# Designs tried in a protein design run: peptides against a protein of PDB entry 8YR4. Part 81

Target 1, 309 residues: chain A of PDB entry 8YR4
Amino acid sequence: PRGSPALQLVVLICLGLMGLERALNVLVPIFYRNIVNLLTEKAPWNSLAWTVTSYVFLKFLQGGGTGSTGFVSNLRTFLWIRVQQFTSRRVELLIFSHLHELSLRWHLGRRTGEVLRIADRGTSSVTGLLSYLVFNVIPTLADIIIGIIYFSMFFNAWFGLIVFLCMSLYLTLTIVVTEWRTKFRRAMNTQENATRARAVDSLLNFETVKYYNAESYEVERYREAIIKYQGLEWKSSASLVLLNQTQNLVIGLGLLAGSLLCAYFVTEQKLQVGDYVLFGTYIIQLYMPLNWFGTYYRMIQTNFIDMEN

## One batch from the design tools (peptide; aimed at target 1 R181 R185)

Design b2_p29_7_s2 (made by RFdiffusion4, then SolubleMPNN; from b2_p29_7, 21 letters changed)
Fold by OpenDDE base, seed 3:
Structure b2_p29_7_s2 (fold): chain B 309 residues (1-309), chain A 29 residues (1-29)
Amino acid sequence: as target 1 above (309 residues)
Amino acid sequence: SELEKILEELEKKFLEEFEELLSSVFETD
């Protein structure tokens, strides 16, 4: 085993806590269903109080769901600090070793302080991406699969199909629209750096600009560069709003279709009132971590594009 | 461009090491 036995044990405990989070993500909606059913049936206070206390305890352990700051997630994050520090140090040493293996010609063409800043950003981006994949992406995919299985077995095959189609469409549109957005973001960052370089060059040549009374010309040229940047920034920001609205529409349509089908089966006495609340709670719980996916993929792409320069 | 390739290669190597760490944990139980 290439790692210390202590770090392997911490990884095992973190995996066990991730499994517990998956169980909590199913149990919390079930206990909430049971509260709604007990309230509807006008059950005895002792049974209701026990179920509510159990629900609040499970909700404290879960927090808001995947990507939230629940007790189990906080404990996992705390234990993972040592693993992340080990990983970060290993990546930093690999990058540093690789930089020393590069030709003298490569080093003479670059500022050492810029190379180090890019290496540090690179290390932070890789370690951040991996932590996000392990603790948000993979768990969310697992929760989707668990949800499809649960709804197919305990409700009807139609509910499993709605969740499958909704989440597949959500993920596919998120990837496709994010890849499309990357073009606007690259163009924005390239124009930002070009605008900044023009401002630096104008300020470094201040004596020459003043000698030729070219101050008004340099200001107008900088204004044109800002207008061009803002036109690209608008496209980047508008494409993000379009992504978020498309995601919201897909989740809204899935929630509508499943909620109408739940309501119909409750009217036919095939499902209880609590089952309607369970479906809505579980779909909203799946949406929360998926919304972070678009923001984090955006952060990674920013960090990578900021390193291309 | 060269740094992006280094980062993509480091990401792949780290994913491979993480999968190897996961496999080594599940093979021991």
Scores: peptide ipSAE 0.015, ipTM 0.432, DockQ to the pose 0.012
OpenDDE base, seeds 1, 2, 4, 5: peptide ipSAE 0.013, 0.014, 0.006, 0.008; ipTM 0.428, 0.434, 0.361, 0.432

Design b2_p29_7_s3 (made by RFdiffusion4, then SolubleMPNN; from b2_p29_7, 22 letters changed)
Fold by OpenDDE base, seed 3:
Structure b2_p29_7_s3 (fold): chain B 309 residues (1-309), chain A 29 residues (1-29)
Amino acid sequence: as target 1 above (309 residues)
Amino acid sequence: SELKEILEKLKKEFLEKFKELLSSVFETE
């Protein structure tokens, strides 16, 4: 951020910690491989104990991988609080200044409390999205690229190709299916708001409904609105299950192809048993942040759709 | 609608400033 050297230093430290997380994401599988190889070779206890202790220490620093609550990730999140607060406050002040520049006619046509609620939700959504892109999306893409390079150099070009095809297909299908499901989610949210508006209107007009003995008619109209909402909710939820299953199938096929190829090269004595475990561990580690990506992209789209209304 | 356009503009400006910050850190190493 221009204007605070202290916040610039905190951003640089956070970037350094992000680089360290990328290094840990490669080192943790390597140390796990080395443990499996040392166990297979029946190596001396002293070398095994040192490698296991080093692995557990690196695993404590990493946590579960990208998007996990490891020590380095927690330290980065702690340091980033001040940068996030500065960014949030700057966005809030820019929105507030812009609202004051708008015409009196624009303000008279809108409820001030609703405008403020939309502004606060919008600010939180933008700040959350930016933090997620910086700390989850970009690092995950970096880990994929590092993984492709690592497997291409230290295994075989076929492993790099499998990871490339698997991750490219996963990302492409995640985007395409998420864009497709956004239509169902928009329709669901629009029908939810319409169903709620009908319930509020019926309750505000309670005296009129009582005067005409129309309670049964209003209940049936509300039931029809709920059934219509539930039909759209089912489509939204079913489309999410389809997304998750499609993602699981792509990762499963990539894991199957790479694991079979790795097992074959181990039988030919071109790779060690630990290399099989490394491949499986690394692919699962890449999957974890990608699964969160589909969840957060949904949350962002929901927040933006909720701001359109 | 207008508030959404402002938020999308602020998002783009922040992403550009973040890219500039990343480029400045990688140019100094």
Scores: peptide ipSAE 0.014, ipTM 0.432, DockQ to the pose 0.012
OpenDDE base, seeds 1, 2, 4, 5: peptide ipSAE 0.013, 0.014, 0.000, 0.014; ipTM 0.435, 0.432, 0.259, 0.398

Design b2_p29_7_s4 (made by RFdiffusion4, then SolubleMPNN; from b2_p29_7, 23 letters changed)
Fold by OpenDDE base, seed 3:
Structure b2_p29_7_s4 (fold): chain B 309 residues (1-309), chain A 29 residues (1-29)
Amino acid sequence: as target 1 above (309 residues)
Amino acid sequence: DELKKILEELEKEFKQKFEELLASVFETD
């Protein structure tokens, strides 16, 4: 934000906290590995207790691997409130200024309350999308790259390849299946609006419906509209289950391939038991933000589809 | 449609300014 040095400093602090979250995402699995190795070696209690205390402290800073519940993430979210408010207000003022620049003919053709509702939804959707891209998408891509580099350097090139193929396939299938399902969601939302419009039109014309004794006809027409809506809702919901199952299968196959390879290298004494646990915990930690990505990309597409109408 | 296009342009401008800000922070270290 060019107009406030205080907001620029807050953005820089938020970027520093994002860098710290990336470091924590590597350190937490490493400390967990070290605990498993120290337990396996029957190390002295003092070394184990220090490593466990350090791990729990790092895990408190990270927050459960979801990134959203950790102390660092909460502090970042708190600091970002002022930046989000500034951005929201700037977008809202730009939309409002542009609406005033539009021709009188454009305003006379539209309901002012509908235009304001679309503007407010649009502003909220853009500010939400930007915050999500900055704080979830970009960090997750960084964590994937850091993971590929880490596994390639400290394990074997095969582990880096498994993570690369698993995450690339996960992202590609998430995008492709989400684009494919957007067709069903658009059709569902259009049919929902049409079904609601029919119900409102029938209720506004209640006197005419009563005069012609057409209540049974209007009920049957509404039933047909509901059945058509439910057929599209089923396709939308089934496509979501297919997306979630496809994502689960890709992560499951990546976890299986990497876990078998880790187990093999542990049997050959090339890796320790803790390295097997590190791989499993790190892959699950990468999966959690990516699962939210598929959910929020869907929410964004929904909000944009709901603004087209 | 026009409001959506304005929102997409504002998103693109904000993303670009954020990428420029990220680049400026990494060039100073």
Scores: peptide ipSAE 0.011, ipTM 0.372, DockQ to the pose 0.012
OpenDDE base, seeds 1, 2, 4, 5: peptide ipSAE 0.005, 0.005, 0.000, 0.005; ipTM 0.388, 0.383, 0.294, 0.369

Design b2_p29_8 (made by RFdiffusion4)
Pose (drawn by RFdiffusion4):
Structure b2_p29_8 (pose): chain A 309 residues (1-309), chain P 29 residues (1-29)
Amino acid sequence: as target 1 above (309 residues)
Amino acid sequence: SLWVLLAVFTVVTVVSFVFAALSFTERDD
């Protein structure tokens, strides 16, 4: 925000809260390991009660699920509401003030609905791009790197390789499958618009009664168009199911390899009982934000082209 | 006791993963 000082403070607080969320993401599974290790060694009730309370408090600060749930990141959403309102207003006003100063030939040439759709989509694109990228993409790529470092240095050497390979395969397969699916989605959207146009045309022209008893013909053409649309929709959604399945298979293989290696190491007195639940919880925690990356890839590309327009 | 605890944790981890895989899939609007 160029103008107001009160909003730069809010931006800095939001970035600090994002850092704190990353720290909590690292901290909570460690406390879960400590609780399990204290529980297995018959610890008195005092230290166990205090540690349990602390763990619960940390789980409350971190998202109880999917990270979009915690007290942190919700304070962030609140402050970001206040900040993103300013950018949206400024961009809309700049577009509206520029559209009123162009010459007449320009306005006589282009329609109004198309020009206004471009402007609205542009403002939504800038807002979305800021939000998607800064608050949902970079934090996850930071979480993956932090997890790789933690497992490779403080847990063992092999688990770094396990996490690295799993996440690399996950990202690569997600991007590869996403481009194909985008082609299918565009092919389906064009036919959907054509079917809607045919239905609107048949409704507007109540001449079908005049030039024939052609109600059946209009119904038949509509059915054919619906069938074509349904075929394209089935293809697109089947592609979506395949993407979900491949992502799930990659995470599952990573979890299987890590769990087996951790169990073997625990039986050989190299690792403690809590390290098993640490690995499991952390792998699930990494998996949860990764579930929405094909959508982020699609939306970032679309919003980039829209902002360019 | 160690083997029992590992078996229980394996079950809990598998169940939790399966539940998360079925509940949180990517979807379209």

Design b2_p29_8_s1 (made by RFdiffusion4, then SolubleMPNN; from b2_p29_8, 23 letters changed)
Fold by OpenDDE base, seed 1:
Structure b2_p29_8_s1 (fold): chain B 309 residues (1-309), chain A 29 residues (1-29)
Amino acid sequence: as target 1 above (309 residues)
Amino acid sequence: DLLELLQKLEEELLKRFEELLASNVETEP
């Protein structure tokens, strides 16, 4: 943020916390590996208890349960509220200034309430996209790169290749299937608007409909429009399930290939039992933010499509 | 660098939003 050194410091602290989250994403699986190895070796209780306590503390900082945010992520989100409010207000004021610079002809052709709704949607879309790129996309790409490097160096080049191929295929399919889904969503929104317009027109012409006793005909036309809408809604919803399932299959195949390879190396005494658990835990940790990627990319595309219409 | 990238991204998104508003004005008669 230009002109506010306090907000610049908050941004730097948030970036530092994001770096700490990347370190925690590697450390938590390592400590979990160490617990499994210590249990396998029947290590002394004091060493095991210290490692478990350290793991639980790191897991509290990381979070990473389904829907559970860690302490570091919550602290980052809390500190970022002021930065987001500053950015939102700046975008709102820029849009509002631009609207006042527009010609009187533009304002006379549009209802003030519609212009305000477009401005609010635009501001929400821009601020949402920026927050999503910075806090979800970039960190997830960083975690993938860190994972490829880590597994290539500490396990074998084959593990790094499996993670690379799995994540590259996952990202490519996520983009391609999401672009394909956008067509179904546009068709759904167009049919929703057409269905609403017919209902409004029928209600505005209520006297004419009454005069011709056409109420049953208008209700039947509205029913047909709803059925057509629901057919498009089903395609949109089914395409989302297909996306989620495709993503799950790609991660499942990567997890299968890597877990089999890890199990093989454990049988050859090249890796320990804990290394098998580390690989599985790390791949599952990569899957969680990536699953949200499809949802947020959809929300962004929604907000853009809802601005185009 | 990252703050400049965020500002450039904000400016580019704002410009695209302005272009979208302007294009929607040109397409409405």
Scores: peptide ipSAE 0.008, ipTM 0.382, DockQ to the pose 0.014
OpenDDE base, seeds 2, 3, 4, 5: peptide ipSAE 0.000, 0.012, 0.000, 0.007; ipTM 0.323, 0.363, 0.323, 0.381; seed 3 fails the geometry check

Design b2_p29_8_s2 (made by RFdiffusion4, then SolubleMPNN; from b2_p29_8, 25 letters changed)
Fold by OpenDDE base, seed 4:
Structure b2_p29_8_s2 (fold): chain B 309 residues (1-309), chain A 29 residues (1-29)
Amino acid sequence: as target 1 above (309 residues)
Amino acid sequence: DLEKILEELEKELLEKFQSLLEEHKETEP
């Protein structure tokens, strides 16, 4: 944000908090490993209690259980509200100023309510896109890269390769299937608008429909439009299920391959039992934000398309 | 743009339609 040093400081703090989230994503599994190792070694209660307390504290900061945002993420989101509001207001004022520079003919041709909606959509799309890129997409990609590096350095190179292949395949399939789904979604939205338009036209002309006793005919036409919409909706929804199942399959195969390899190395005493738990926990932890990646990617695409229109 | 006009019109029409359905339900003996 140019012009407010306070908001620049907030952005820097938010970036620092994002870095802390990345550190927590590595530390939480490590501390969990350490607990399992200490339990296996029958370590003294004081050491175990300190490690457990530290783990729980780190887990509170991280969150990332069943989709719960951690303290750090909540603090980041809270601080970002002011930055988002500043950006939103700036975009809204730029759009408003540009609209005022447009010809009187444009203002007469478009209802003020449409103009405000374009401004609101444009502002929401820009600010939403920025927030999704900065706080969801980039951190998730960073966590994957950090995970690959971590497993390549601290485990055998085979673990890093499995994570790399799994995550690369996951991302590629997510993009490809999302692009494929976009066609069904566009067709669905177009048919939804056509169905709504027919309903609106029929209802606006209700006096004429009543005069001609055409109510049954308009109901049947509306029913046919709904059936056509539902056929497209089903394709959209089924394609989403297919995406989710494809994602689950890729992660499941990666988890299986890595878990079997880890179990093998534990049996050969090259890794500890805690390292097996670390791998499983870390892969599941990487999966949680990725599950939403297809939704974020779709939202980003929609926001770009809505900005081009 | 047409979508949100249609959504608001649809909401307004659904509210009118619900009110008309309620009025029709009250007028059926």
Scores: peptide ipSAE 0.011, ipTM 0.372, DockQ to the pose 0.011
OpenDDE base, seeds 1, 2, 3, 5: peptide ipSAE 0.010, 0.006, 0.000, 0.010; ipTM 0.398, 0.335, 0.321, 0.358; seeds 2, 5 fail the geometry check

Design b2_p29_8_s3 (made by RFdiffusion4, then SolubleMPNN; from b2_p29_8, 24 letters changed)
Fold by OpenDDE base, seed 2:
Structure b2_p29_8_s3 (fold): chain B 309 residues (1-309), chain A 29 residues (1-29)
Amino acid sequence: as target 1 above (309 residues)
Amino acid sequence: SLLEILQKLEEELLKKFEELLKTNVETEP
C-alpha cells in the first residue's frame, strides 16, 4: 500500500510469519522423528520429556500445517485483516468510479441492486483470489520445493525423486482434470440459471397461467428443466469424485513407493525407525494443502466465470 | 520488492476486471 507505512510494516511482519511457518513445517516432523528414535533407544526420561515438550510447543505454533489454524497462522490472519480491508475498499472504490463512467443506457437497462451485487461479488472474488494465491498457493509450492531439497540432502536422491514425481504428477493431473470439469460446471450453471428464469417467469405470469388452466403444463416444463439440471449436476459431482480419487491414488502410490524404500533402508541400518515416520508425516503434511489446491483452483475458475456472466 | 509484486498483481487483476466490465458493455447492442 503506497502512503501507509504502518500497513507496509504489517505486510512485512506477515511475510516474516510466513517464513516462520515454512521453518515450522520442517522442524515439526524432525522433532517427531527424534521422539521416535529416543523411544526406540530407551533414552533417559529427561531427554525424552524435553523433546516431547518442545515438539508440542512447535505443534501449537504450526497447528495442522499450511492452511491450518495454528498460532502463527492465526496471528498472521489477524494482522492481515487491516491489509485486506484496505485492498477491499480500494477495489470497491475503483469499481464504483468505473460504474459512474459507464453510459446512461447501461444503467437504465440494469437494476441498481443487481449492479451492486455484481460489484460486491467482483470485489470479494478479486480480494479472495489474491489472499488465496499469497497465503495458500505460493506457500504450498514453497513447502514442496523445501521438501524435495530436504529429502535429497538428508535421505537419498531417490526420495527426492519420488517426492518430485508424485507432486508433479499430482499437480498436472489436478490442473488437467479441473479444466475438463469446468465444461460440466459451466453447463450446470447455465442450466440452473435457465431453470430459475423459467420458474420466475411462470410465477410472474401467474394470472395468465391461471386463466388458461396451464398449471399442469408449467409444472411439467419445470420438472423437465429440473431433470436436465440434475443430469448436469450429477456429471459435475461425479467428475469431482473422480478428481479426488485420482489424487488419492497418486498420493497412495507415492506413499507406498517411498514407505517401502524407507523400510528397506531401515533394514539395511542406513536409516533409523524415526526416519520412516518422518517421511510418512511429511508426505501427509504436503498432501493436506494440495487437496485444498484443487478446490481453490476450482474457486478461482468459478469466480472468473461468474465475472464473465 | 514482494510488496511491489503484490501491488502489481492487484493492479493486473483490477485491470482484467475493468476489461471484463467493458466487454460486457460492448456486447449489449
Scores: peptide ipSAE 0.013, ipTM 0.394, DockQ to the pose 0.014
OpenDDE base, seeds 1, 3, 4, 5: peptide ipSAE 0.008, 0.010, 0.007, 0.011; ipTM 0.414, 0.383, 0.374, 0.380

Design b2_p29_8_s4 (made by RFdiffusion4, then SolubleMPNN; from b2_p29_8, 25 letters changed)
Fold by OpenDDE base, seed 3:
Structure b2_p29_8_s4 (fold): chain B 309 residues (1-309), chain A 29 residues (1-29)
Amino acid sequence: as target 1 above (309 residues)
Amino acid sequence: DLLKKLEELEKELLEKFENLLKTHQETEP
């Protein structure tokens, strides 16, 4: 935001907190590894208690692996409220100014309350989308890259390759299946709007329907519209289950391949038992934000295509 | 139309979040 040095400082602090979240995403699995190794070695209680206390403190800062419930994420979200309000107000004023520049003929053809509702929700949608891109999509991609680099440097190059192939396949299949399912979701939404419009039209014309004794005909027409909607809803819901299952299978195969390779290197005394636990914990931690990636990608595509129209 | 798609997307996000919270509560012994 060019107009307030205070808001620029808040943005810089939020970027610093995002960097801290990336560091916590690496440190939490490392400290958990160290606990498992200290337990395996039967280390003295004082060293173990310090490492456990440090791990729990880092886990409190990170949150439950979703990144959204941690102290650092909550502090970032709290600080970002002022930046979001400034951006929202700026977009709202730009839309309002543009609406006033539109021809009188455009305004006479539309209900003023519908135009305002489109403007307010359009502003919230753009601001929300930008926040999801900056705080969820970009950090998730950064965590994947950091993970590949970490496993390539501190483990065998085969672990970096497994993570790379697993995440690349996950992202590619998420995009492809999300694009495919968007067709079913659009068809569902258009049929839902048509079904609702038929119900509203029948209820507004209830006097005419009663005059012609056409209640049974309108009920049957509404039933046919519901059946058609439910057929599209089923396709949308089934496509979501297929997406989630495909994502789960890719992560499961990556976890299996990497866990077997970790177990093999632990048996050869090249890795410690804690390194096996680190790999599993880190892959599951990468999976949690990635499960949302398909939803974010669809949100981005839908909002960009619907802003061009 | 965009608004309804966004409300549905927000609802789908909330449902996924509730399911993730349930799965996390079921995996806590």
Scores: peptide ipSAE 0.015, ipTM 0.472, DockQ to the pose 0.024
OpenDDE base, seeds 1, 2, 4, 5: peptide ipSAE 0.006, 0.000, 0.000, 0.018; ipTM 0.315, 0.237, 0.292, 0.519; seed 5 fails the geometry check

## One batch from the design tools (peptide; aimed at target 1 R298 M299)

Design b2_p30_1 (made by RFdiffusion4)
Pose (drawn by RFdiffusion4):
Structure b2_p30_1 (pose): chain A 309 residues (1-309), chain P 30 residues (1-30)
Amino acid sequence: as target 1 above (309 residues)
Amino acid sequence: DSTETVNYSFISVAVFVIVVGAFLLYFYLT
């Protein structure tokens, strides 16, 4: 925010809260491992109670689910509401002030609905791009790297390889499948618009009664168009199911390899009982934000082209 | 607009296997 000082402080607080969320993401599974290790060794009730309370408090600060739930990141959403309102207002006012100074030939040439749709989509594109990228993409790519470092240095050497290969395969397959699915989605959207146009045309022209008894003909053409649309929709949604399945298979294979290796190492007195639940919890924690990357890829590309317009 | 989905059955299975595995390891060591 160029103008107001009160908002730069809020931006800095939001970035600090993002860092704190990354620290909590690292911290909570460690406390879960400490609780389990204390529990297996018959510890007194005092230290166990205090550690349990601390773990619960950390789980409360971190998202109880999917990271979009915690007290942190919600304070962030609140402050970002206050900040993103300023950018939205400024961009809309700049567009509106520029559209009123262009010459007449320009206005006579283009329609109004198209020009206004471009502007609205542009403002939404800038806002969404800022939000998606800064608060949902970079933090996840940072979480993956932090996890790789933690497992490779403080846990063992092989688990770094396991996490690295799993996440690399996950990202590659997600992007590869997503481009194909985008082609299918566009193909389906064009037909959906054509079907709507046919239905609007048949409704507007109540001449079907005049020039024939052609109600049946209008109904038949509408059915054919609906069938064509349904075929394209089935293709697109089946592609979506395939993407979900391949992502799930990749994560499952990573979890299986990590769990088996951790169990074997625990039986050989190399790792403690808590390291098993540490690995499991952390793998699930990494998986949860990764579930929405094909959507992010699609939206980032769409919003980039829109902002360029 | 369509978006990706979370597979809750897969997560439940994974949690269940983790929990059973932890108990089995605890009883084996004991």

Design b2_p30_1_s1 (made by RFdiffusion4, then SolubleMPNN; from b2_p30_1, 22 letters changed)
Fold by OpenDDE base, seed 1:
Structure b2_p30_1_s1 (fold): chain B 309 residues (1-309), chain A 30 residues (1-30)
Amino acid sequence: as target 1 above (309 residues)
Amino acid sequence: EETETIDEEFLEEAKKKIEETLKELIEKLK
């Protein structure tokens, strides 16, 4: 971003965080291998517990393997909001200024059809998304129930309880935080529509604006409206990062508790090393669909809000 | 919640396509 040293520094930090994500993708499997080796060698509990804790910490930083849900990814996304907003605002102002230089005939022929086509694609994406949500939410809930039953029958009942508590807390927090977030999204959408309406009105009245040489005034009014929108957009985007990080934390705590318990049972020769691998893999597999559950719930809510307006 | 990132990527790709279409329109208007 030209003109803001602070935003340039944020870009460099984000690039550094992207490099850290790549390092974590290598380190996490290495630490996991080290746990398997220590379990096989019947290493002392203190060394094993420290290595497991370090692994779970690194896995918390990395996230569920999609790269979007880890602490590092969330921090990158959070820092990037201001860079994206700066870029978006700069582009929108350049477009708006250029549109005020174009002829009225250009506005009448292209704008209504393109805006309508974006709106129609939005609505079609929404309906396809609702169907996708139902077909992913129900299987995910089934997989959780199957997981609880499996761990309760083939492992100790404590494992089934950990999975139950972790997934119940995850789902509850996902719903509660998503409902809390919906107010920020509604406010953002309302301000976006108002900003768009102002831009459309200014451009429909282009002849009047040009007659009064008021192009600079209309650009400044549009800039102020964008800044107001971006203040609400930041709250929406920051609330999403908070949701993702809360989800990551809950899964991280469940993974920590269950992994330590598995490791303990392996040291007591009640479980095999393979059972530790199974538990960790299964929890990560349950996490992958659940990570989308909040997005799904939000998309359902947004579609309901957008259908009510 | 990557689907907001995909909808943001789709919105960014739609913004980028709008930017590219606008850039192409600006280049065709030059």
Scores: peptide ipSAE 0.010, ipTM 0.402, DockQ to the pose 0.062
OpenDDE base, seeds 2, 3, 4, 5: peptide ipSAE 0.000, 0.000, 0.005, 0.000; ipTM 0.283, 0.305, 0.291, 0.282

